Peptides against a protein of PDB entry 3S8F. Designs and how they scored, part 175

Target 1, 157 residues: chain A of PDB entry 3S8F
Amino acid sequence: VLTLFVAVPSLMTAFTVAASLEFAGRLRGGRGLFGWIRALPWDNPAFVAPVLGLLGFIPGGAGGIVNASFTLDYVVHNTAWVPGHFHLQVASLVTLTAMGSLYWLLPNLTGKPISDAQRRLGLAVVWLWFLGMMIMAVGLHWAGLLNVPRRAYIAQV
Target 2, 166 residues: chain B of PDB entry 3S8F
Amino acid sequence: DEHKAHKAILAYEKGWLAFSLAMLFVFIALIAYTLATHTAGVIPAGKLERVDPTTVRQEGPWADPAQAVVQTGPNQYTVYVLAFAFGYQPNPIEVPQGAEIVFKITSPDVIHGFHVEGTNINVEVLPGEVSTVRYTFKRPGEYRIICNQYCGLGHQNMFGTIVVKE

## One batch from the design tools (peptide; made by RFdiffusion4, then SolubleMPNN)

Design b2_p19_7_s1 (from b2_p19_7, 10 letters changed)
Fold by OpenDDE base, seed 3:
Structure b2_p19_7_s1 (fold): chain B 157 residues (1-157), chain C 166 residues (1-166), chain A 19 residues (1-19)
Amino acid sequence: as target 1 above (157 residues)
Amino acid sequence: as target 2 above (166 residues)
Amino acid sequence: SLKDLLLLVYNSYIAALLA
């Protein structure tokens, strides 16, 4: 129980970010329970990238609780589950946030906005990255639950 | 205007915070449910057993692979296994079907893994410590032991075999 | 099979590194 309390500050932070997104979406004209989501700037890779990272972070965070649980960790430890968790946390959230930061930083450093072509390319890159990462992560978690070992090239299943 | 915006933000934050707390309890409940329904294969933590990794090859129960399998009772065996760079000793490990096997695993060099395919046996092996795993093989045949903890250049080829005889 | 061949090559390479 005490170990799980570690998740409380993280959840508070995560959902505070969600609250900020809802507020922003509503300021942009979004209405209703979910209409604010559509109102967010999905045409900006600097926005889309970290948001997709957050989406990947949700199951990753849940997995973190699993990994921190003594009894459940025994099931998943040193299986493909662990790399799956890492790819959601580091290769999704952290990496996509870094990518998104570049899409914001470069225009500011150069004093020029990115071209429309660059913007579209950026969106494609971010979405493809997210899609690939989700496929891989789901596969790794699934394999882990099937007792596929970590750091091994061979498995019985 | 700022006050109005501030109130709006607080309202959203309160809602999401409440949701976050609710989700926390959901996660706890899910963990509890999982433990209640899927604990048959969970191995509880045992007491710490220490061994000198510098002498484990020369003296003690791990020193002679020919004497690694010890019958401790009717249908009960203890198997003293060394995980080393890069293999397992003894290899193969021969045990009878249906017997309760207690694996006592340690390492003379670096940290290794002991993952037995087709079973729930999956432990890290630390030099200076003895890992204890209890398992009963219901099916005869060969079970591959895989090292799932990186231990050097030959890590990926570090395999062992457990032969379960009828 | 191709898999066997690849494993043979890879394992041989590792073995050589360890020799």
Scores: peptide ipSAE 0.006, ipTM 0.759, DockQ to the pose 0.015
Fold by OpenDDE base, seed 4:
Structure b2_p19_7_s1 (fold): chain B 157 residues (1-157), chain C 166 residues (1-166), chain A 19 residues (1-19)
Amino acid sequence: as target 1 above (157 residues)
Amino acid sequence: as target 2 above (166 residues)
Amino acid sequence: SLKDLLLLVYNSYIAALLA
C-alpha cells in the first residue's frame, strides 16, 4: 500500500511539466482548453522528442504502479511485461529526451543552426522511434499478460 | 523572466493538480478492477522461512530428491524443490492430479526463477530463503519449469518438469 | 536430430567453461 504512494510525487512532477507546456503553448498564441497544444513547436525535434518521451512515459508510469503493487506484481513479475515497462521508461522517455537534448545542444555548441533537412530528418527519427517503441512496448506488455517469461527464449504461447 | 514564468505556470497547476488526482483515482480503480477480474485466486505469500544455503544440499528436506515429495495430509503434499545452476531437483517432480501441492523452493547457489508454464506459479528463488507456493493441478500432464531470473551462463537451458499423474 | 546435437554441443561447451 505504501509503495503505491510513490505515484503521488510522480504525478505531481507530471502535472508541473504539463503546466509548463500549457504555459508555453498559451504564450505561443494557443487558446482554449486544448488549443495550446497545437500552438507548441511541433516542428522542432528538440521539442517533439522529449514530449513524445513524456507521452510514452504515461503508460509506463501506469505500469510502474502495477509493478509496484504486491498483488499485481505477482502476475507480471519476470514476464515480458517488465521489459515492456523498461522500454517505455528508458528507451522512450530517457532516450527521446537525450535525442531532443542533442538537437538543441549541437547547434548551441557549434553556433550553427540545423538545416531544414536536418530538422525534418530529426522529426522523422523521433516520430519513428516513438512509433516503434510503442509497438514493441505494447507487444511486450501483451505477451507479459499472456505469461510469456522474461529472460527465456521459449514460451508456452 | 524566470520568476514571472514560474508565477504564470502556477496559475495552471490547480487544474493539472486536479487532473493528476483524478488520474490517481483512475489508476487505483484500474488496479482494483484488475485485482477483481484477473488476479482472483492469487497464491498468497507464505511466511518468510530461512535456510542455510551452504548445507541445504547435505541435510534437511531438500537433501534427497527421492524424499522431496512428502504427503502431509489427505490429498495434500509438500514438495521440496532445489533450484540450482543449472536445473531443478527433483526432476521430474511427480504429483497427483487434484492434490493440493505446497512447493518449498530454495537455492544452494544463486538467485533463480521458478516459472511453471500453464500455471500462475512464478516466484524468485533466493539462496537462504524458502519460497512457498500452494497450487492444485487440475489437469494431468507435463508442466515445464522455466528459470526466468538470470543465473549464469547456463541460464537459458535451465528447465524442469512437473508431471501430474491421474 | 540436429537440434539435439546442437543442444548437446552447446551444453557441453557451457559445462566445459564452468569446469
Scores: peptide ipSAE 0.000, ipTM 0.746, DockQ to the pose 0.013
Fold by OpenDDE base, seed 1:
Formats: structure tokens, sequence, C-alpha cells
Structure b2_p19_7_s1 (fold): chain B 157 residues (1-157), chain C 166 residues (1-166), chain A 19 residues (1-19)
């Protein structure tokens, strides 16, 4: 139980980011419980990518608590659950944030804005990436709960 | 007004912080619930036992695979298992059905895994330490041991077998 | 140039991340 307090700083960081998103959405005219979400710039891959990464990070963070728990780790340790956790944390949040930053950085470095076609393509890429990551992550976590071992080419099920 | 904006941001942060704390308690509650309702299959941690990995092959209970299975009581056995690059010793491990088996697992070389298919046996095996797992096989047959910790070039082929006799 | 360096570093980072 005491180990769970390690998650507090991470949760605080995550939810402060969420708070910033809500504030930004409301500044853009969003109202109500969910209206602020719609008001966010979902047409910008530089925004969408890291936000999708954050969304993937949520279950990953929960998994982190599980992995850090002595009793629960006994169930999931060295199973497919662990790489599932990694793909949410690294291949989702970190990678999507990097992808998003690219859509910000390159235009700034070159001084040329991205074309509308590039923007739309970028949106498609990051959404498809996110979808793929979620499917894979769910599959890996599910397999892990079925005791599929990590680092093995064979499984009982 | 910058002050007003900052105050608004702080208000949102407070709200989300409250949500964060609430979620933390939810997680704690879920863990507590899981522990309270699913205790039957939990193997408690034992005392840390140390061995010398440099001599474990030459002397002691792991030295002779023919003597690895030791009956310690009526329907009770201790099995001394070595996980090494790249296999397990003894192989196969032969134990009776329905007997209480205490596995004492260690490594003479590098870290390995000891994952027994069809069971909840899944432990890390560290050189210099003895992993202890207690299990009773209810069904006869063969149970595959899988190394689920990368241990070198032959890791993917590192398997063992437990044969449970009727 | 600084631009080239930044691009190289960033690209290398992405490549390493995806490797």
Amino acid sequence: as target 1 above (157 residues)
Amino acid sequence: as target 2 above (166 residues)
Amino acid sequence: SLKDLLLLVYNSYIAALLA
C-alpha cells in the first residue's frame, strides 16, 4: 500500500496537464463537462498526438501501480502484461509526443508551415498509431492475465 | 488579468488534484479488495536464502540431479532445481500427483526465469539466491518449464519438464 | 548549422526510439 504513494507525483503531473487542457478548451469556447474537450484543436497533429499519448498513459499508469504492488506483481511479472505496460508508456506516450513535437518542430525549423494535406495525413498517422497501440496493449495485457510468459515464443494458450 | 487567469488555473488544478487523490484511493481499494477476495492462490514470500553460485554445482543439494528430489515427509517433497544457461536440472523433474512440492531453485551463472505452464509458479532465479515455491500438482502429466528472463543467446530454447506421476 | 544539428539530434532520437 505504501508503494502506491510513489504514484502521487505522477498523478499530480498528469492531472495538472489535464487541468491545462481543460483551461485551454474553455478559453477556446468550450463549456460544460465535455464541451471543453471538443473545443481543443483536434485538427492539429502536434496537439492530437501527445494528447492521445496521454490517454494511453492512463491505463499504463494504473498498470504501473499494479506492477509496483508486491502482491499484484506476482500475478503479472514476466508475463505479456509487462510489455503491454511498456507499449502504453513508451510506444504510446513518449512516441506520440515525439511525433507531435515533430509537427511543431519541423515547421519552426524550416520556417514553412505544413500543407493541409500533410496535416490531414499526420492526423491519420497519429490516430492509426494510437489505435494500433491500444489494440496491441489490450492484447498483451489480456495475454498476460492468461499467464502468457514474457520473452518466450510459445504459450500455453 | 493575469492574476485572474492564474487563479482560474489554480482552481482547475485543485479540482483535478482532488480527482487524482480520489483515483489513488480507488486504486488502493481495488488492491485491498483483490487481496481480500483472492488469497487462495497467493504464495507468500519466504525468508531469503543465500547460496554460493560458484560452488552450487559441486557441493550441496543441487550438485547431483539424481538426488534433487528429496522426500521430506509423507506426501511432501523438496526439489532442488538449477536453472542454468541453457536449461534446467534435473530434467525432467519427476514428482507424485497430489504431493506437496517445495521447489528450491537457484542459478550457477546468470538470472533466469522459472515459469511452469498450467500453474501459477513464476519466479525469478538469481545467482546466489534460492527461490522457494510451494505447489501441489492436482493433475498428472507433463508441465513445461519456461525461462521468461533473458539469459543469453540460447534463452529462447531454455525449457524444462515436470512430470507428475499418478 | 544549428538547424541541421537540431534536426539530426531529433531524427536520431526518433530513430533510436523506434529501433
Scores: peptide ipSAE 0.005, ipTM 0.765, DockQ to the pose 0.017
Fold by OpenDDE base, seed 2:
Structure b2_p19_7_s1 (fold): chain B 157 residues (1-157), chain C 166 residues (1-166), chain A 19 residues (1-19)
Amino acid sequence: as target 1 above (157 residues)
Amino acid sequence: as target 2 above (166 residues)
Amino acid sequence: SLKDLLLLVYNSYIAALLA
């Protein structure tokens, strides 16, 4: 009930954010259907992290609808699928957004900008984090479809 | 300038909102398709039944594990299973191959899981409610029952066995 | 507007869920 209740406004919010990104990219000189994406500040971990979180949230959000469907939930309920969903929502979106926020917050609080080395390290961290989360999420969803249970140390297959 | 920016934002919002709406319908269509084709393999459930978890161990069909397996018809059985902290009864559950088995599962204490490995049987068991699962074992052998809902300190060791006889 | 239409759909959806 809760998932279905928030599904529509969440989608509206998500695509509004996407619209804002397109606008920002075009303001930065991006042209064409996809050129605005390349124009976004991909050299800033404070930007990259939340965006990667949003990308992870896309399959996670779709999974939320699956989990809320009684017919489909019968297949995935209490399997590794559910933790996979959680890791996309929490460990990807929430965590990466928090990480990105810190890259903005700390320089502002300390009054000291991050060094170029710190910036580059930050980019590496968030990209590696995203990659790891995607690998784990795909694995957990796959395992879930194979009926591997959650909260159990044993595997179905 | 602000006016131009506003118009530009609106144009992008309209496009993305339209896309959002389209995606919503795609998701709904996918769910509808799944329901129409019945590819999920849902096990039919019986009527909602209620029991008193405080007396289920003393009275009723769950009280005696030796009488838990009841033949209800030709090649049809009902098995009354208790999921408790921390195990299942009867254990093992013995059923014949090829028979239609109706599991009636309840709990005397807390919420448990009833997940039978090698099958699509996977239900939560709530105290005061009877979970009904219908299944036919086509292959003989041992099937392990696992609890996939945290139920206490012994949760990880909560196992049962279904023995399917030829 | 499109937003108004979406809000209408959403409100109708919520109303249906609560009915």
Scores: peptide ipSAE 0.000, ipTM 0.713, DockQ to the pose 0.030

Design b2_p19_7_s2 (from b2_p19_7, 9 letters changed)
Fold by OpenDDE base, seed 1:
Order: structure tokens, then sequence, then C-alpha cells
Structure b2_p19_7_s2 (fold): chain B 157 residues (1-157), chain C 166 residues (1-166), chain A 19 residues (1-19)
């Protein structure tokens, strides 16, 4: 139980980011419980990418708590669950944030804005990446719960 | 008004912080619930036992695979298993059905895994430490041991077998 | 079952990668 307190700083950070998103959405005219979400700039891959990363990070963070728990870790340790967790944390949040940062950084460095076609392509790439990561992550977590071992080419369930 | 904006941001932060704390308690509650309702298959941690990995092959209970299975009581056995690059010793491990088996697993070289298919046996094996797992095989047959910790170039082929006799 | 099929796909894929 005491180990769970390690999650507090991470949760605080995550939810402060969420608070910033809500504030931004409301500044853009969003109202109501969910209206602020729609008001966010979903047409910008530089925005969408890291946000999708954050969304993937949520179940990953929950998994982190599980992995850090002695009793629960006994169930999931060295199973496919672990790489599932990694793909949510690194291949989702970190990678998508890097992608988003690139969409912001390159136009700023070159002084040339991205074309509309490039923007749309970027959105497609980011969304497809996210979808793929979610499918894979769910599969890995599921396999892990079925005691599929990590770092093995075979499984018996 | 910058001050007003800052106050608004703080209000949102407070709200989300409250949500964060609430979720933390939810997670704790879920863990507590899981532990309270799903305890039957949990193997408790034992006392830390140390061995010298440099001599474990030459002397002691792991030295002779022919003597690895030791009957310690009626329907009770201790099995001394070595996980090494790249295999397990003894192989196969032969144990009776229905007997309480205490596996004492260690490594003479690097860290390995000890994952027994069809069971909840899944432990790390560290050189210098003895992993202890207690299990009773209810079904006869062969159970494959899989190394689920990378241990070198031959890791993917590192398998063992437990044969449960009727 | 679907579960068995998925496991077979998994095993086959990983085996192919390691081959």
Amino acid sequence: as target 1 above (157 residues)
Amino acid sequence: as target 2 above (166 residues)
Amino acid sequence: SLRDLLLQVYNGYIAAVLA
C-alpha cells in the first residue's frame, strides 16, 4: 500500500496537464462537462499526438501501480503484461509526444508552415499509431493475464 | 486579468487534484479487494536464502542432479533446481502427483527465469539467492519450464520439463 | 476457440521471427 504513494507525483502531473487542457478548451469556447474537449485543436497533429499519448498513458499508469504492488506483481511479472505496459508508456506517450513535438518544431525551425495535405497526413499517422498501440497493448495485457510468458517464443494456456 | 486567469487555473488544478486523490483511493481499494477475495493462489514470500554461485555446482544439494529430488516427509518433497545457461537441472524433474513440492531454485551463472506452464509458478532466479516455491501438481503429465528472463544468446531455447507421475 | 487461435497465431509469429 505504501508503494502506491509513489504514484502521487505522477498523478498530480498528469491531472495538472488535464487541467491545462480543460482550461484551454474552455478558453476556446468549450462549455459543459465535455464541450471543452471538442473545442481543443484536434486539427493539429502537434496537439493530437501528445494528447493521444496521454490517453494511452492512463491505463499504463494504472498498470504501473499494479506492477509496483508486491502481490499483484506476482501475477503479471515476466508475462506479456510487462511489455504491454512498456508500449503504453514509451511507445505511446513518449513516442507520440516526440511526434507531436516534431510537427511543432520543424515548421518553427524552417519558418515554413506545413501544408494542409501534410497536416492531414500527420493526423492520420498519429491516429493510426495510437490505434495500433492500443490494440497491441490490450492484446499484450490480455495475454499476460493468461500467463503468456515474456521473452518466450511459445505459450501454453 | 492575469490574476483572474491564475485563480481560474488554480481552481481547475484543485479540482483535478481532488480527482487524482480519489482515483488513488480507488486503486488502493481495488488492490485491497483483490487481495481479500483472491488469496487462494498466492504464494507468500519466504525468507531470503543465500548460496555461493561459484560453488553451488560442486557441493551442496544442487551438485548432484540424481539427488535433486529429496523426500522430506510423507507426500512432501524438496527439489533442488539449477537454472543455468542454457537449461535446467535436473531435466526432467520427476515428482509424484498430489505431493507437496518445494522447489529450491538457484543459478550458478546469470539471472534466469523459472516459469512453469500450466501453473502459477513464475519466479526470478538470481545467482547467490535461492528462490523457494511451493506447489502441488494435481494433474499428471509433463509441464514445461520456460526461462522468461533474458540470459544470453541461447535464452530462447532454455527449457526444462517437470514430469508428474501418477 | 478464438483464444486458442490467437495463441496459435502468437506462437507462429514469434517462432517465425526467431527462425
Scores: peptide ipSAE 0.018, ipTM 0.774, DockQ to the pose 0.029
Fold by OpenDDE base, seed 3:
Structure b2_p19_7_s2 (fold): chain B 157 residues (1-157), chain C 166 residues (1-166), chain A 19 residues (1-19)
Amino acid sequence: as target 1 above (157 residues)
Amino acid sequence: as target 2 above (166 residues)
Amino acid sequence: SLRDLLLQVYNGYIAAVLA
């Protein structure tokens, strides 16, 4: 029980971010329960990247609770589950946030906005990265539950 | 205007905070459900058993691979296994089908893994500690032991075999 | 099966990384 309480501050922070996104979307004209999502600036890779990172972080965070659980960790420890968790946390959230930061930082450093072509390319990169990461992560988690070992190139089929 | 915006933000935050707390309980419930339905894969914690890794190869039950398999009772065996860079001893490990096998695993050098395919046996092996795993092989055949903890340049090729005889 | 496919993909991926 005490171990699981560690998740409380993280959840509070995560959903505070979600609240900020909802507020921003509503300020941009979004209405209804989900209409505010569509109103967010999905045409900006600097926005899309970290948001996709957050989406990947949700199942990763849930997995973190599993990994921190004494009993459940025995099931998943040193299986493909663990790399799956890492790729959601580091290679998705952290990496996509870094990518998004670059899309914001470079225009500010140069004093010039990115071209439309660069913007579209950035969007493509971010979405493709997210898609690939989700496919890999789902596969790794599933394989882990099937007792596929970590740090081994062989798995029983 | 700022006051109105502040109130709006607080309302959203309160809603999402409530949701976050609800999700926390959902996660706890899911964990409980998973444990209730998938207990067969859980490895219970055992007593800490220590051994001197510097002498484990020279003396004691791990020293002679020919005597590593010890019958402790009717249909009960203890197998003393060394995980080392880069292999397992004894190799192969021969045990009878249907017998209760207690694996006592330790390492003379670095941390290794002991993952047996087709089973729920999956433990880390630490020098100076003895890992204990109990398992009964229901099917005869060969079971591959895989090292799933990086242990050096030969890690990827570190395999063992358990042969279960009818 | 999807299970078998995922296992194969995993094996292939890990093998490629380690090769």
Scores: peptide ipSAE 0.017, ipTM 0.768, DockQ to the pose 0.036
Fold by OpenDDE base, seed 2:
Structure b2_p19_7_s2 (fold): chain B 157 residues (1-157), chain C 166 residues (1-166), chain A 19 residues (1-19)
Amino acid sequence: as target 1 above (157 residues)
Amino acid sequence: as target 2 above (166 residues)
Amino acid sequence: SLRDLLLQVYNGYIAAVLA
């Protein structure tokens, strides 16, 4: 029951956002099953950051179902798996969304657009951040499955 | 124009919602598969038991570490373990190899963890509740108990040892 | 169709949650 009450609304929200992205991409000239993705503004860090956050949220959300499952949670509870989940949810989705928001907010507050150099740097930052988060998350999940505990300085293996 | 846009959005939403639901079933199927293959290695738990954390140190089976290991049958033992700030008792816990061990774990103070390295024993210990874990040690040696739930300033140093004898 | 079935299940779920 709890799993359904959490997972279904979350999926609904996530895929509604995806639907909005598809619509936006098609409005920008994208065609076909996947052409709309390429048509999205990948040159704008204010767009890229939140989208990468959403991508990180996919495995994180799946992990949420695992963590909410009694039987599976027994395997992963209080292991490095849990921090791995958190880093996908917070350090990826929330943080990247915040970063993207700043790329929009600051120019509007200051009245000054970001330079091309700043834009390019911003893209590099968010992509590198995403890459780092994925590496760390995979590592933490892997360690968790190997029964490495959280909140301990020692490891199982 | 707004009407056309609305229809387009609805079409995409319907598709993605269907996909969402399909993915949900995929996840459920994966969970079911995991359960069916018994790869989770779940340790059977006993009945919910309650204890008074304020008296558990003075009275009852947890009061005397020297009597914590109780033989309940042929090759069967019950071990009454206290997780406290900051350690475990008895320490070490001595059990024979190959015996079925039922750990009865509780706390007199705050929530602790009971994670036995090298095993799938990993439970939280709540004051006022008894955590029951059943396990059979197949290999002799020393197994370290670690606390994986923050319990205070000494949390990082909270360790115990299970000694499995041949 | 499978799509229609999924939508029906979805609607049923929403109805159940809101009930």
Scores: peptide ipSAE 0.000, ipTM 0.721, DockQ to the pose 0.034
Fold by OpenDDE base, seed 4:
Parts: sequence; C-alpha cells; structure tokens
Structure b2_p19_7_s2 (fold): chain B 157 residues (1-157), chain C 166 residues (1-166), chain A 19 residues (1-19)
Amino acid sequence: as target 1 above (157 residues)
Amino acid sequence: as target 2 above (166 residues)
Amino acid sequence: SLRDLLLQVYNGYIAAVLA
C-alpha cells in the first residue's frame, strides 16, 4: 500500500510539466481547453522529442504502479512485461529527451542553426522512434501478460 | 522572466493537480479491477524462511533428490527443490495430479528463477532464503521450469521438468 | 535440420565455455 504512494510525487511532477506546456502553448496563442496543445512548436524536434518521451512515459508510469504493487507484480515479474516497462521509461522518455536535448545543444554549441532539412529529418527520427518504441512496448507488455518469461529464448506461447 | 513565468504556471497547477488526483484514483481503480478479475487465486507469499546455502546440498531436506518429494498429508506434498547453476533438482519433479503441492525452493549458489510454464508459479530463488509456492496441478503432463533470472553463462540453458502423473 | 544444427552448435559452445 505504501509503495503505491510513490505515484503521488510522480504525478505531481507530471502535472507541473504539463502546466509548463500549457503555459507555453497559451503564450504562443493557443486558446481554449486544448487549443494550447496545437500552438506548441511541433515543428521543432528539440521540443517534439521530449514531449513524445513524456507521452510514452504515461503508460510506463502506470505500469510502474503495477510493478510496484505486490500482488500485481506477482503476475508480471520477470516476464516480458518488465522489459516493456523499461523500454518505455528509458528508451522512450530518457532517450527521446536526450535526442531532443541534442537538437538544441548542437546548434547552441556550434552557433549554427540547423537547416530545414536537418529539422525535418530530426522530426522524422523522433516520430519514428516513438512509433517503433510504442509498438515494441505494447508487444512486450502483451507478451508479458501471456506469461512470456523474461531472459528466456523460449516460451510456451 | 523566470519568476514571472513560474507565477503564471502556478495558475494552471490547480487544474492539473485535480487531473492528477483523478488519474491517481483511476489507477487505483484499475488496480482494484485487475486484482478482482485477473489475479484471483494468486498464491500468497509464505513466511520468510532462511537456510544456509553453504550446507543446503549436504544436509537437510534438499540434500537428497530422492527424498525431495514428501507426503505431508492426504493428497498433500512438499517438494524441496534446488535451483543451481545450471539446473534444478530433482529433475524431473514427479507429483500426482490433483494433489496440493508445496514447493520449497532455495539455491546453493546464486539467484535463480523458478518459472513453471502453464502455471502461475513464478518466483525468484535467493540463496539463504526459501521460496514457498503452493499449487495444485489439475492437468497431467509435463511442465517446463524456466530460469527467468540471469544466473550466469549457462542461464539460457537452465531448465527443469515437472511431471504430473495421473 | 538447420535449426537442430544451430542448436547443437549453440549447446556445444555453451558446454565448452562452461567446461
């Protein structure tokens, strides 16, 4: 029970980030309940990458609650579910954030802005990465629920 | 101005806080639902039992694989299983169909996994501790035991078999 | 079969490493 309270600070962190995004979107002219989302700079891979990471982190965080639950962990522990969770947390959020940071950092360090072609390529990379990660993560979670073991090359199913 | 930005962001926090709290309850509800519908009959954790991994092979109930299966009552058995690098003993484990089996699993060396395909038996095996799992095999046949915790170079080949006899 | 051969090679390799 106490372990589940770990979700509280995590959600607090999440909503503060979301609040920052809403503020940014509204500063950019977005209005209404959801209009601020469209107003965010979706043409900038330095922005899109970490945001996609955050989106992937949401189901990962939910899975974290599951993994932290004693009773539910019994079901999913050391199954394909676990690497599915890790890929959402590390390979999605952390990796995409790193990618996004790179798209900001390199132009800043070199003093040279990225070309339009580089920008478009960056967008393609982060979106494709996100898509692939979601497919893999869903597959791993699904397999885990089917009791496919972790760290094994064979399974009953 | 960062300070001004922070103050402005605070204006949105109340709404997002409410949303966060709502999501918290949603997650709790989902957990409760999952417990109610998908985790019925989960094997409860047993009492923590300790053993000396340095002597478990030489003395005690794990020492002789031929004595590993012990009848403890009518249609009730305790099976003392060792998970080691790289296999299980006894192997195969032979138990009757329909009998209540209490597995007492420990390791003499490193951490292993004990994952029985076709069942909900899935525990980690720690040296110095005894993992206890209670299960009743309703169907006869062979059930493969898989080590799902990395335990060394031979980990991927570490398998066992439970034979359920009619 | 190719699968069997690969398994044999794999098992042999592991056995050799562990020997």
Scores: peptide ipSAE 0.000, ipTM 0.752, DockQ to the pose 0.014

